# Ledger of designs, part 24: peptides against a protein of PDB entry 1LOE

Target 1, 181 residues: chain A of PDB entry 1LOE
Amino acid sequence: TETTSFSITKFGPDQQNLIFQGDGYTTKERLTLTKAVRNTVGRALYSSPIHIWDSKTGNVANFVTSFTFVIDAPNSYNVADGFTFFIAPVDTKPQTGGGYLGVFNSKDYDKTSQTVAVEFDTFYNTAWDPSNGDRHIGIDVNSIKSINTKSWKLQNGKEANVVIAFNAATNVLTVSLTYPN
Target 2, 181 residues: chain A of PDB entry 1LOE as posed
Amino acid sequence: TETTSFSITKFGPDQQNLIFQGDGYTTKERLTLTKAVRNTVGRALYSSPIHIWDSKTGNVANFVTSFTFVIDAPNSYNVADGFTFFIAPVDTKPQTGGGYLGVFNSKDYDKTSQTVAVEFDTFYNTAWDPSNGDRHIGIDVNSIKSINTKSWALQNGKEANVVIAFNAATNVLTVSLTYPN

## One batch from the design tools (peptide; made by RFdiffusion4, then SolubleMPNN)

Design b1_p11_4_s3 (from b1_p11_4, 4 letters changed)
Fold by OpenDDE base, seed 2:
Structure b1_p11_4_s3 (fold): chain B 181 residues (1-181), chain A 11 residues (1-11)
Amino acid sequence: as target 1 above (181 residues)
Amino acid sequence: MSLSFSSSLSN
């Protein structure tokens, strides 16, 4: 078997292993995805293609990723849509449609996108989000409409630790979020 | 495939 691994402990101003799209950028050793401005999208792609998804067979490799993030969402209305960790074809481009987290381009299922995303959603979109209106973690497969969600109590401005793991043998994707502080 | 992060603000 072949294994690919990488680690980014700090994000520098000349981060060569990331491709920035939209308003994504690094500052003060942090990756910043969006500005607090309406109608903005920011993305960062790992620059090296990874053979994790076989488009012909649909097979997905095992993977584990971990990261730390901070979200400022002091209210439920004047906040960003949230953010995602996502896997997509190497030619993926930022999507500017509102509410789609910069990843999807409509509310409809689109198999051709070949995109899997874990969303950390801070804005309630009536058309597709869980009806309880909770901030939530969602698993998105080719659609902004999550195939599974779990309510998430955001600790505003605090660092969250995330672990995402996929087991291809069991076809199980696990997402763990903790606030260590 | 690419491993990525994304965010948006549409409201």
Scores: peptide ipSAE 0.501, ipTM 0.913, DockQ to the pose 0.063
Fold by OpenDDE base, seed 1:
Structure b1_p11_4_s3 (fold): chain B 181 residues (1-181), chain A 11 residues (1-11)
Amino acid sequence: as target 1 above (181 residues)
Amino acid sequence: MSLSFSSSLSN
């Protein structure tokens, strides 16, 4: 087996291993995807391709990723639309904004998207989100409509620690989120 | 495949 590992602890002004899209940029050692400005999308792609799925053999690699994110909205009672970790083809471009999180274009399953995402969704979209209206973590496969969700209590302005792990043997994706402070 | 982050704001 071959293992690829990387770590980014500080985001510099000339971050060569990231491809910025839309409004994404780095400042003060942080990656900023969006400012509190309506109708914006920001994305950042790791510049080195990763072979997670072999299209010829169907083999899928195990992976574990961890990161910290902050949602800092001026009004904690009115927060849209969320934050997403996703895996997509290397030529991926920004998709539909708003509730589609800049990652998807439809609530219908579209295998041509070839995109798997973990959403941290702060805004209730009645057309596809869980009916209880809770902010939630969702696992998205080729659709903004999650295959599974769990309610998540946003702590505005605080750092969330996330671990995402995929076990290829069991075909299970695990997501954990904690607010240590 | 590419590991990525995304965010959008509509409100």
Scores: peptide ipSAE 0.507, ipTM 0.910, DockQ to the pose 0.065
Fold by OpenDDE base, seed 4:
Structure b1_p11_4_s3 (fold): chain B 181 residues (1-181), chain A 11 residues (1-11)
Amino acid sequence: as target 1 above (181 residues)
Amino acid sequence: MSLSFSSSLSN
């Protein structure tokens, strides 16, 4: 079997392997998706397509990805809307902002989205988020309404380390988040 | 498929 891997340690002003969308950009060697500005969406796509799903055979590849993210909100008590790692068609474009995280357009399942996302949701949207109102990590499949969630304690301004792994044989997606510092 | 990141801010 073939394996494809890549790594980005620092984000430069001319990051060739990323496609920026919306307000996404690089600064201070970091990828910045949004500023503290109302009604913004920022996205960054890996410019090289990765063959994860074979439409002909239905086979899905295993994958593991790791990254570090920071949410730095002026007011730790009012943080919206969150951060998302997602896999979507290469021609994907920004979707609805706000609670939809720029990735989805509906809480209803829409297979045409062809998008799987791991959300780090900092804002409670009554219409689809877990009723406990907790900030949470969610697994989203073709919908902003997560198929599974877990409460998550945001540490404002702190670096969170994330590992996401998918096992094709078991069809299980695993998400791990830690604040090492 | 494309590996991607996204974020939105509504406040």
Scores: peptide ipSAE 0.499, ipTM 0.907, DockQ to the pose 0.065
Fold by OpenDDE base, seed 3:
Structure b1_p11_4_s3 (fold): chain B 181 residues (1-181), chain A 11 residues (1-11)
Amino acid sequence: as target 1 above (181 residues)
Amino acid sequence: MSLSFSSSLSN
């Protein structure tokens, strides 16, 4: 079997294996996606394309990724939209519509997007988010309207550890989030 | 495909 792996333990000022879009940048060895300014989008793409689906055989690869993130959102009403990990075509461009996390542009399913995202959503959008209004983790397939969600209690300013695993045999995407500290 | 991270502040 073929296996591709990579790791980034520090984000440097000249991170050549990342493609920055919008307001994304690196500082203090961290990737910072947004400035604390309204109407902003920031993204970072791994510069090397990965093969998840083989168009000839139809085979889909398993994958596991892990990362740590911090969100500073001291209140629930004056906050950013949240954070997302996503997989998209190599020519993907930032989307600037409100509430779409910089990834999507519609609550309707659009297969041409070819985008799968795991969202860590801190802002309640009545048009598509779970009606309980909770901050939540969501799995998004070609739409900002998640196919599945789970309530998530944000620990403000604390480092969250995330593991995302995809099992191709079962077609199951698993997301785990913990606060170890 | 590209592995990516994204965030927005749209309000």
Scores: peptide ipSAE 0.496, ipTM 0.912, DockQ to the pose 0.062

Design b1_p11_4_s4 (from b1_p11_4, 4 letters changed)
Fold by OpenDDE base, seed 3:
Structure b1_p11_4_s4 (fold): chain B 181 residues (1-181), chain A 11 residues (1-11)
Amino acid sequence: as target 1 above (181 residues)
Amino acid sequence: TSLSYSSSLTN
């Protein structure tokens, strides 16, 4: 068995355990994914590969992650697309297509992507998002088109607490989001 | 694992 754990509560200017991609950077001890302008994508990867699946034994790891985030999206139309937590192969690269949250590049299922994401989506893309147009949390497996979604009432500019847990025995991913303040 | 993130857009 193998266990990996880490915690980052203050993001420094030279954060050694993160790989920054695109416009991702640190400022004021926070991780900021994008510039506050249009057409920007930024990502940060944990620098050490995580052993999630063992091809020899078939074992899949359990995991739990928690984080706090802030999004400023004052309206529903002239804003960016949102934020994701994701797991992807070590050679993953940022994707720049609009609406794909920097992670995916198609609404069609592609098993070769080997990418799972939890999206916190602030922009309604008619081609793949839930038809009610609500901001939403989604679970994305190898596609920007979520396999499951739930409406999310954004509290603009406020800190949200998120917990994401995966149980390998049941193959269930759970997501919780709360606004403590 | 504990992380903190922020994202914003100003037009």
Scores: peptide ipSAE 0.113, ipTM 0.670, DockQ to the pose 0.057
Fold by OpenDDE base, seed 4:
Structure b1_p11_4_s4 (fold): chain B 181 residues (1-181), chain A 11 residues (1-11)
Amino acid sequence: as target 1 above (181 residues)
Amino acid sequence: TSLSYSSSLTN
């Protein structure tokens, strides 16, 4: 087997291993996806393609990703849509913004998307989000409508630690989120 | 060691 790994502890102004899209940028050694204005979408992609699925054998790689994030809104009751960690085709470009998080275009399953995402969704979109209206973590497969969700309490401006792991043998994706402080 | 993401969001 082969293992590919990378780590970014600080984001420089010229981060060589990232491709920035839309409003994504670095500032103060952080990767910032959006500005605090309406209808902005920012993305950052790892610059090197990762062999996650082998079309010849059908084998899928295991993976683990860990990151820290901050969502910072001027008002805790006025928060935008959130963000995702996603895996998409190499030539992926920003998709529909707003509730689609810049990653999807439909709540209907679209295999041509070839995109898997873990959403950290801070805004209730009636058309596809869980009916309880909670902010939530979701697993999205080729659709903004999550195949599974779990309620999540946003701590505005606080750092959250996330671990996402995929076990190819069991076909199970796990997500953990903690606020250590 | 992990990536760090920051997002400022408003509606």
Scores: peptide ipSAE 0.143, ipTM 0.669, DockQ to the pose 0.055
Fold by OpenDDE base, seed 1:
Order: structure tokens, then C-alpha cells, then sequence
Structure b1_p11_4_s4 (fold): chain B 181 residues (1-181), chain A 11 residues (1-11)
């Protein structure tokens, strides 16, 4: 059994345990994935590889992660596209932007992606998002088309607290989001 | 683990 733990309370200008991709950067002690402009993708990777799956035994690690995020859009009625927390291979590079959130390239299941994501999706993409058109939290496995979703009411400019937990014994991924203020 | 954000203002 191997355990890896880390915490980042302030995001500094030389954050050694993060790899920045695309437009991702740190400013004012915050991690900023993109500015509020069109056609940008930003990503930040934890710099140390995590052994979450054993290819020989098939064993999968438990994990718990928590973070706080703010979406601060200039127009609260027109917000695109959202962001993800994701797990991908160590050599991962930015993927398709827009509704694919820089993490996927297809709505079709593609096992070669080897990517799992929790999306916080603010924009309705007719081709794959839930038909009710709600902003939503989704669980994505090798596809931008979520295997499960739940409606989420965005509070623009407010801090949201997120907890994501995976139980390997039950194969259940749990996502909790709250607006404490 | 990673964080990703995509923005595409439609206004």
C-alpha cells in the first residue's frame, strides 16, 4: 500500500508541485486556469505521478480531494464552458477546448484516453449534455459525455467548496459541492 | 491529478 498526500493553501509564482499548461498560471495567490476571454484553455497538473491503478493486479487506490473554486464571469447569464478536476496519464497534454474542457476530444467512449474527470459544466452543449439544459456536475469516463450528472446552480463570483471521494471497494465516486456563504 | 478550465464567451 502506497499513500500520497499534498495540500496547497496558497498558489505562489513558483509553485514547484504544479505543471502549468496552456493559459494556466498563478496570480494573487490563486490558481487561474483562464482569463475571461474566448477560446482559451488552461490546465494545472500535480507534478508528481500518482500510482492510482496497478496494471498487474487491477487494484485501484482510494482517493479524496478537496478544493475551493470561483467562477467569476463578466456576464452571469452567459458563462462558458466550465472546468474539470481530472486524472489522466503522466504525459497528458491539453486536449480540445470549448465544450470538451481541454480534457477530452470526443463524446464517444475512447478507452485510449485513460481519463476520468469531474466536470463543473456551465454551458449546455446540445450534442452530449443533459437535455434539461441545466448547468451541472458530471462524471466523465473516457468521454465528455458524462456517465452521470446532477443539476448545479452556479453562484457567479462566489466561492464553492468541493469534495471528491473515490471508494475502490465499492467503485463509487462521490462529489459534494456547497456554497457556504 | 489535474485541473482544467475552458472559457469561450458567446456574447
Amino acid sequence: as target 1 above (181 residues)
Amino acid sequence: TSLSYSSSLTN
Scores: peptide ipSAE 0.033, ipTM 0.584, DockQ to the pose 0.043
Fold by OpenDDE base, seed 5:
Structure b1_p11_4_s4 (fold): chain B 181 residues (1-181), chain A 11 residues (1-11)
Amino acid sequence: as target 1 above (181 residues)
Amino acid sequence: TSLSYSSSLTN
């Protein structure tokens, strides 16, 4: 077994262990994926490759990740599009924006994507999102169309705490989101 | 959207 860990509690203006893509940047010690500006896609990648899946043995690593996020939209009743925590191949580049969240290109399953994401989706896309129209957390495997979702109530401008854990033995991914205040 | 982040991976 091998353990890799890292923590970033304050994001500096020149954060050496992150690769910024698109409109992603740091300000006021925070990682900012997007501002309230249309047609923006921002991503940030951990700069070192992480061995999470072994193609020779098929073994997958266990992982736990935690983060705090804020969505602060000028209009709490019309928010687009959300964001993801994602795992993708080395040298991944931004994909389709908008409802595809800069991570996917299709609602059809594409094994060549080799991308897993947890989406925090604030905008209803009729073509693939749950029909109830709720903002939701979704688990995305090689497609923007989630394999599972759960309704989530956005508290605009408030800090949310997230924990994502994957158990390789059971092949179960769990997501926890709380608003502590 | 702003974030803070930590992660751990064991295999």
Scores: peptide ipSAE 0.085, ipTM 0.754, DockQ to the pose 0.097

Design b1_p11_5_s1 (from b1_p11_5, 5 letters changed)
Fold by OpenDDE base, seed 4:
Structure b1_p11_5_s1 (fold): chain B 181 residues (1-181), chain A 11 residues (1-11)
Amino acid sequence: as target 1 above (181 residues)
Amino acid sequence: MISFSSELDLS
């Protein structure tokens, strides 16, 4: 077994090992995925492939990732659609429209997407989101309809610290979010 | 690939 690790503390304009898709860009040493404009999708991919799943042996790697994000909406009562951390094949392309967070291309389960996402969803989509209408964290496996969700209160404009860990032995993905300030 | 994504679509 081997371990691969990396860290990006600042997202400069010359940041290496990033692929930007859609409206994703860097500014003020931060990665910005979308502007506050309708009908936009932005993504950023770590360009170095990470071997998480071995299709030949069936082995899956453990992983832990941490990051800080900010959602800064002009109006706290009207925030869409959210933000995702996701793992997908290297040839993944941005998906536009529909409220699928730029990750999925339909509301239906699609195993061919081979995508696992942790969504930080700020907009209630009646067709698939939890019926309570709460903003939420969701774990998405090949579907915008989360396999598990937890209510989350957005602090507009504030930094959220996130830790995502996957234990391959137990097949458990853990998500934590805190607002330290 | 480890990635981040966001969409703004109020529909």
Scores: peptide ipSAE 0.393, ipTM 0.862, DockQ to the pose 0.030
Fold by OpenDDE base, seed 3:
Structure b1_p11_5_s1 (fold): chain B 181 residues (1-181), chain A 11 residues (1-11)
Amino acid sequence: as target 1 above (181 residues)
Amino acid sequence: MISFSSELDLS
């Protein structure tokens, strides 16, 4: 089997291995998904298709990804929804519905979406989020309504390190988040 | 540190 790997330490203005969608862009060597205004969606896709699941052969690949992010959300009410890491079909397009993190469009399970996401959710949507109202990390499969969540105490404006790993033998996705400083 | 897992149904 083939192994594909890539690393982006600094995001430049002409990243050839990224496809920008919506309001996504790079500045000061960082990837910025949205402006600090209401009703904006921005995404960035890795430009080369990756065979994680092959419908013809049924083969599933292991993968691991790591990244660092910063969120500014001084309160839980007057803030944006957060952001998500996702895997979706190559022709995926931004979704503009409020609360759907630019990836989903329904709380109903839709197999045809073929989208897996890890959400870092800073806004409580009563229709689908955990009833305790906590900021949370969620694992989403074909729906904004997570199959599993973990309460997450955001350290506002601080860098968080994330590792997401998928074991193809067990079909288990593992999410880890650490504030190193 | 936060760490948690879920089994996915990718069928």
Scores: peptide ipSAE 0.570, ipTM 0.955, DockQ to the pose 0.070
Fold by OpenDDE base, seed 1:
Structure b1_p11_5_s1 (fold): chain B 181 residues (1-181), chain A 11 residues (1-11)
Amino acid sequence: as target 1 above (181 residues)
Amino acid sequence: MISFSSELDLS
């Protein structure tokens, strides 16, 4: 059994272990996925393939990832659309933007997507988001329509700490978020 | 702190 780990404390302009797609880029040692403009998609992929799921055997690897993020929107009352952490096939390309967060194309379950995502969703899409309209964290499997969500109060400009853990023995994905400051 | 979990169906 192989174990792969990596840590990126600072994002440099020539970050070699990332593949940038769309509008994703680095500046001032931060990874920026989008500018504050409409209909943009920015993605960053870890450049080395990681075997998380074997399609033939069905075997899945454990993983734990942690990161910090800041949403620094020009208007805290009007923020769209959020971002995702995701796992997808190695040849993945940007998908539909906006409410689909550049990761999915439909609210209908599509097994060919082979994509699992944790969304940090700041915009209410009536067609698939929780009916209460809250900003939320969602767990997405092969669809932008989350299998589970948790209401999340955005603190604009503040650092959030996130931990995402997957237990392969139980197939349980756990998401935790804190604002330590 | 926010924390929640779900079982995934990866079939």
Scores: peptide ipSAE 0.534, ipTM 0.944, DockQ to the pose 0.069
Fold by OpenDDE base, seed 5:
Structure b1_p11_5_s1 (fold): chain B 181 residues (1-181), chain A 11 residues (1-11)
Amino acid sequence: as target 1 above (181 residues)
Amino acid sequence: MISFSSELDLS
């Protein structure tokens, strides 16, 4: 079977394999999705289309992705909405910002979205987030309202390591997060 | 470490 892989350890301003949308940019060899200002959406897409989900047959490919991220908020008690890793159609454009993380437009299930996301949600939205109010990791399928969540303690300014794996034989998505330091 | 899983329904 065909396997597609890529790795980016340092982000430069001349990245050819990324498509920047909204306010996404690179600085100091890091990918920055947004500055700490209100009402901004930044996205970065892998520029080469990859076949993850076949809409005709419903078949899905296995995949594994890993990345590190840092949230460095000026006020650790009041952090913005967070960010997400997502898989969407090739012609995807930024969607609703804020609590929708630039990826979704509704808390209602919408098959036409054809989007799967893992959210790292730092802001409590009463309308759809877990009622305990915890910052959380969520698995989202065609909706900003997660099908499952796990409470997550944000370590402001620290690097988090993430692994996301999908097993097509079982249709199980697994998310792992570690703060190594 | 945090780790959790869910079965996806993509129908």
Scores: peptide ipSAE 0.517, ipTM 0.941, DockQ to the pose 0.068

Design b1_p11_5_s2 (from b1_p11_5, 5 letters changed)
Fold by OpenDDE base, seed 1:
Structure b1_p11_5_s2 (fold): chain B 181 residues (1-181), chain A 11 residues (1-11)
Amino acid sequence: as target 1 above (181 residues)
Amino acid sequence: MISGSSELNLS
């Protein structure tokens, strides 16, 4: 079977395998989606298309991805809105900001979106987020309203390790997050 | 692909 892999240990000023959208950029060898200011959206796309689903056969690829992130908000008690890891069509453009995280436009299921995201959501949006109001990890399919969520305690300014894996045989997407330090 | 949204209260 075909396998595509990539690894980015440092994000350089000329990161040729990424397409930056909105406010996304690199600085100090890190990918920065947004500055700590209001009303910004930043995205970074892997520049090479990846075949995840074959429309002719219906086959879906396995995948695993891992990354480290830091949320460093100036006020640890007022943090919005979070970010996502997402898979979308190759011509994808920034979508609605704020609680939609620049990836979705509606809480209603929209199959034309063709977007799957793992959200790391730091802000409670009463219209679609879990009613307990917890910051959470969510799995989003064609909607900002997650199909499944898990409470997550943000450690502001600390590095989190994330692993996301999809098993096509079982149709199960798993997400793990740890703060190793 | 990674997307982020910031709407922090900086006051």
Scores: peptide ipSAE 0.024, ipTM 0.573, DockQ to the pose 0.022
Fold by OpenDDE base, seed 5:
Structure b1_p11_5_s2 (fold): chain B 181 residues (1-181), chain A 11 residues (1-11)
Amino acid sequence: as target 1 above (181 residues)
Amino acid sequence: MISGSSELNLS
């Protein structure tokens, strides 16, 4: 089976293998999706198409991705919506902002979306989020309403290490998040 | 709620 891989350790001002959408940009060798201002959506896509899902056979490739992120809100008790790692069709464009995280448009399942996301959700939206109100990690399939979630405590301003792995044979998606410091 | 380390498994 063919394997495609890439690694970005530092994000340059003219990062050629990324497509920036909305307010996304690079600064100080980091990818910044949004600043701490209202009504912003920022996205960054890997510029080359990757064959992950075969629509004819339904087969899905194994994949693993890892990244480090920081959420740095000016007030730890007043944090915006969060962000996602997502897989979407090659012509994907920013979708609804706010609680939809710029990736989805509805809490209703929409197979035409063809979008899977792992959300790191820091804002409680009563219409679709877990009723306990906890900040959480969620797996979203064609809907902002997660098919599964787990509570997660944000450490504001701290670096989080994430690993996302999918095993196609077992249909198991594993997400791990750690704060090493 | 998990602090420090969080894991989620879907099947």
Scores: peptide ipSAE 0.037, ipTM 0.639, DockQ to the pose 0.046
Fold by OpenDDE base, seed 2:
Structure b1_p11_5_s2 (fold): chain B 181 residues (1-181), chain A 11 residues (1-11)
Amino acid sequence: as target 1 above (181 residues)
Amino acid sequence: MISGSSELNLS
């Protein structure tokens, strides 16, 4: 077995264990993915490759990740699209912005992307999002069109605690979101 | 704003 772990409680200006892409940056000990303007994409990657799938044995890693985030989306129309936690190949680069969240390029299943994401989606894209128009959490596998979604009652500007856990034995990805305050 | 921790275990 192999275990990789990391913890980042405060994000420094020269965070050595992160690779910043696009407009992603740190300020005031926080990670900020995008500028508060249109047409912006930002990402941050853990800098060390992680062995999550063993091609020899077929074994897939279990993982647990937790993080705290704040989103400012006071309405449903004049806001950005949200963000993702994602796993992608080591050479991953920013993908299509906007509703594709900088992680995907299509609503059609594209196995070549080799990308899994948990989205926290604040903007309704009629072409692929749940028809009720709710802000939602989604699990995305090789497509921006989620394989599963759950409505999310956003508390605007409040800190949300997220836990994402994957159990390889059951092939179950669990996402929990709470507002502690 | 995001802060976090992660653990990955390959068995």
Scores: peptide ipSAE 0.032, ipTM 0.659, DockQ to the pose 0.345
Fold by OpenDDE base, seed 4:
Structure b1_p11_5_s2 (fold): chain B 181 residues (1-181), chain A 11 residues (1-11)
Amino acid sequence: as target 1 above (181 residues)
Amino acid sequence: MISGSSELNLS
């Protein structure tokens, strides 16, 4: 079997292996998706397509990805929408902002989206988010309405470590988040 | 691929 891997330890101003979309940019060796202003969407795509699905056989690749993120909202009680890690078609473009996190356009299942995302959702959207109103991690398949969610306590301004793993044999996607400090 | 969305709530 073939394995594709990449690692970005620091995000430079000329990060050649990323495609920036919308308001996404790099500063201070970090990838910044959005500024703390209204109605902004920023995305960053790995520049090389990754073959995770074989259309001929239907086989799906295993994958593991990890990253560290910081959400730094000006007001801990007034936080914006959050962000996602997502997998989408090569020609993907920014989608609806706000609660749709720039990756979806509907709460209804839309196969044509061909997008899978892990959302780190910091804003309660009554139309599709879990009714308890908790900030949450969600797994999204072709819809902003998650197929599964788990409550998550945001630590504003703190670094979180994330690991996302997919096991093709079991069809299970696992998400872990920790605040090491 | 990572996407972020920000929308400050002024209400």
Scores: peptide ipSAE 0.020, ipTM 0.540, DockQ to the pose 0.022

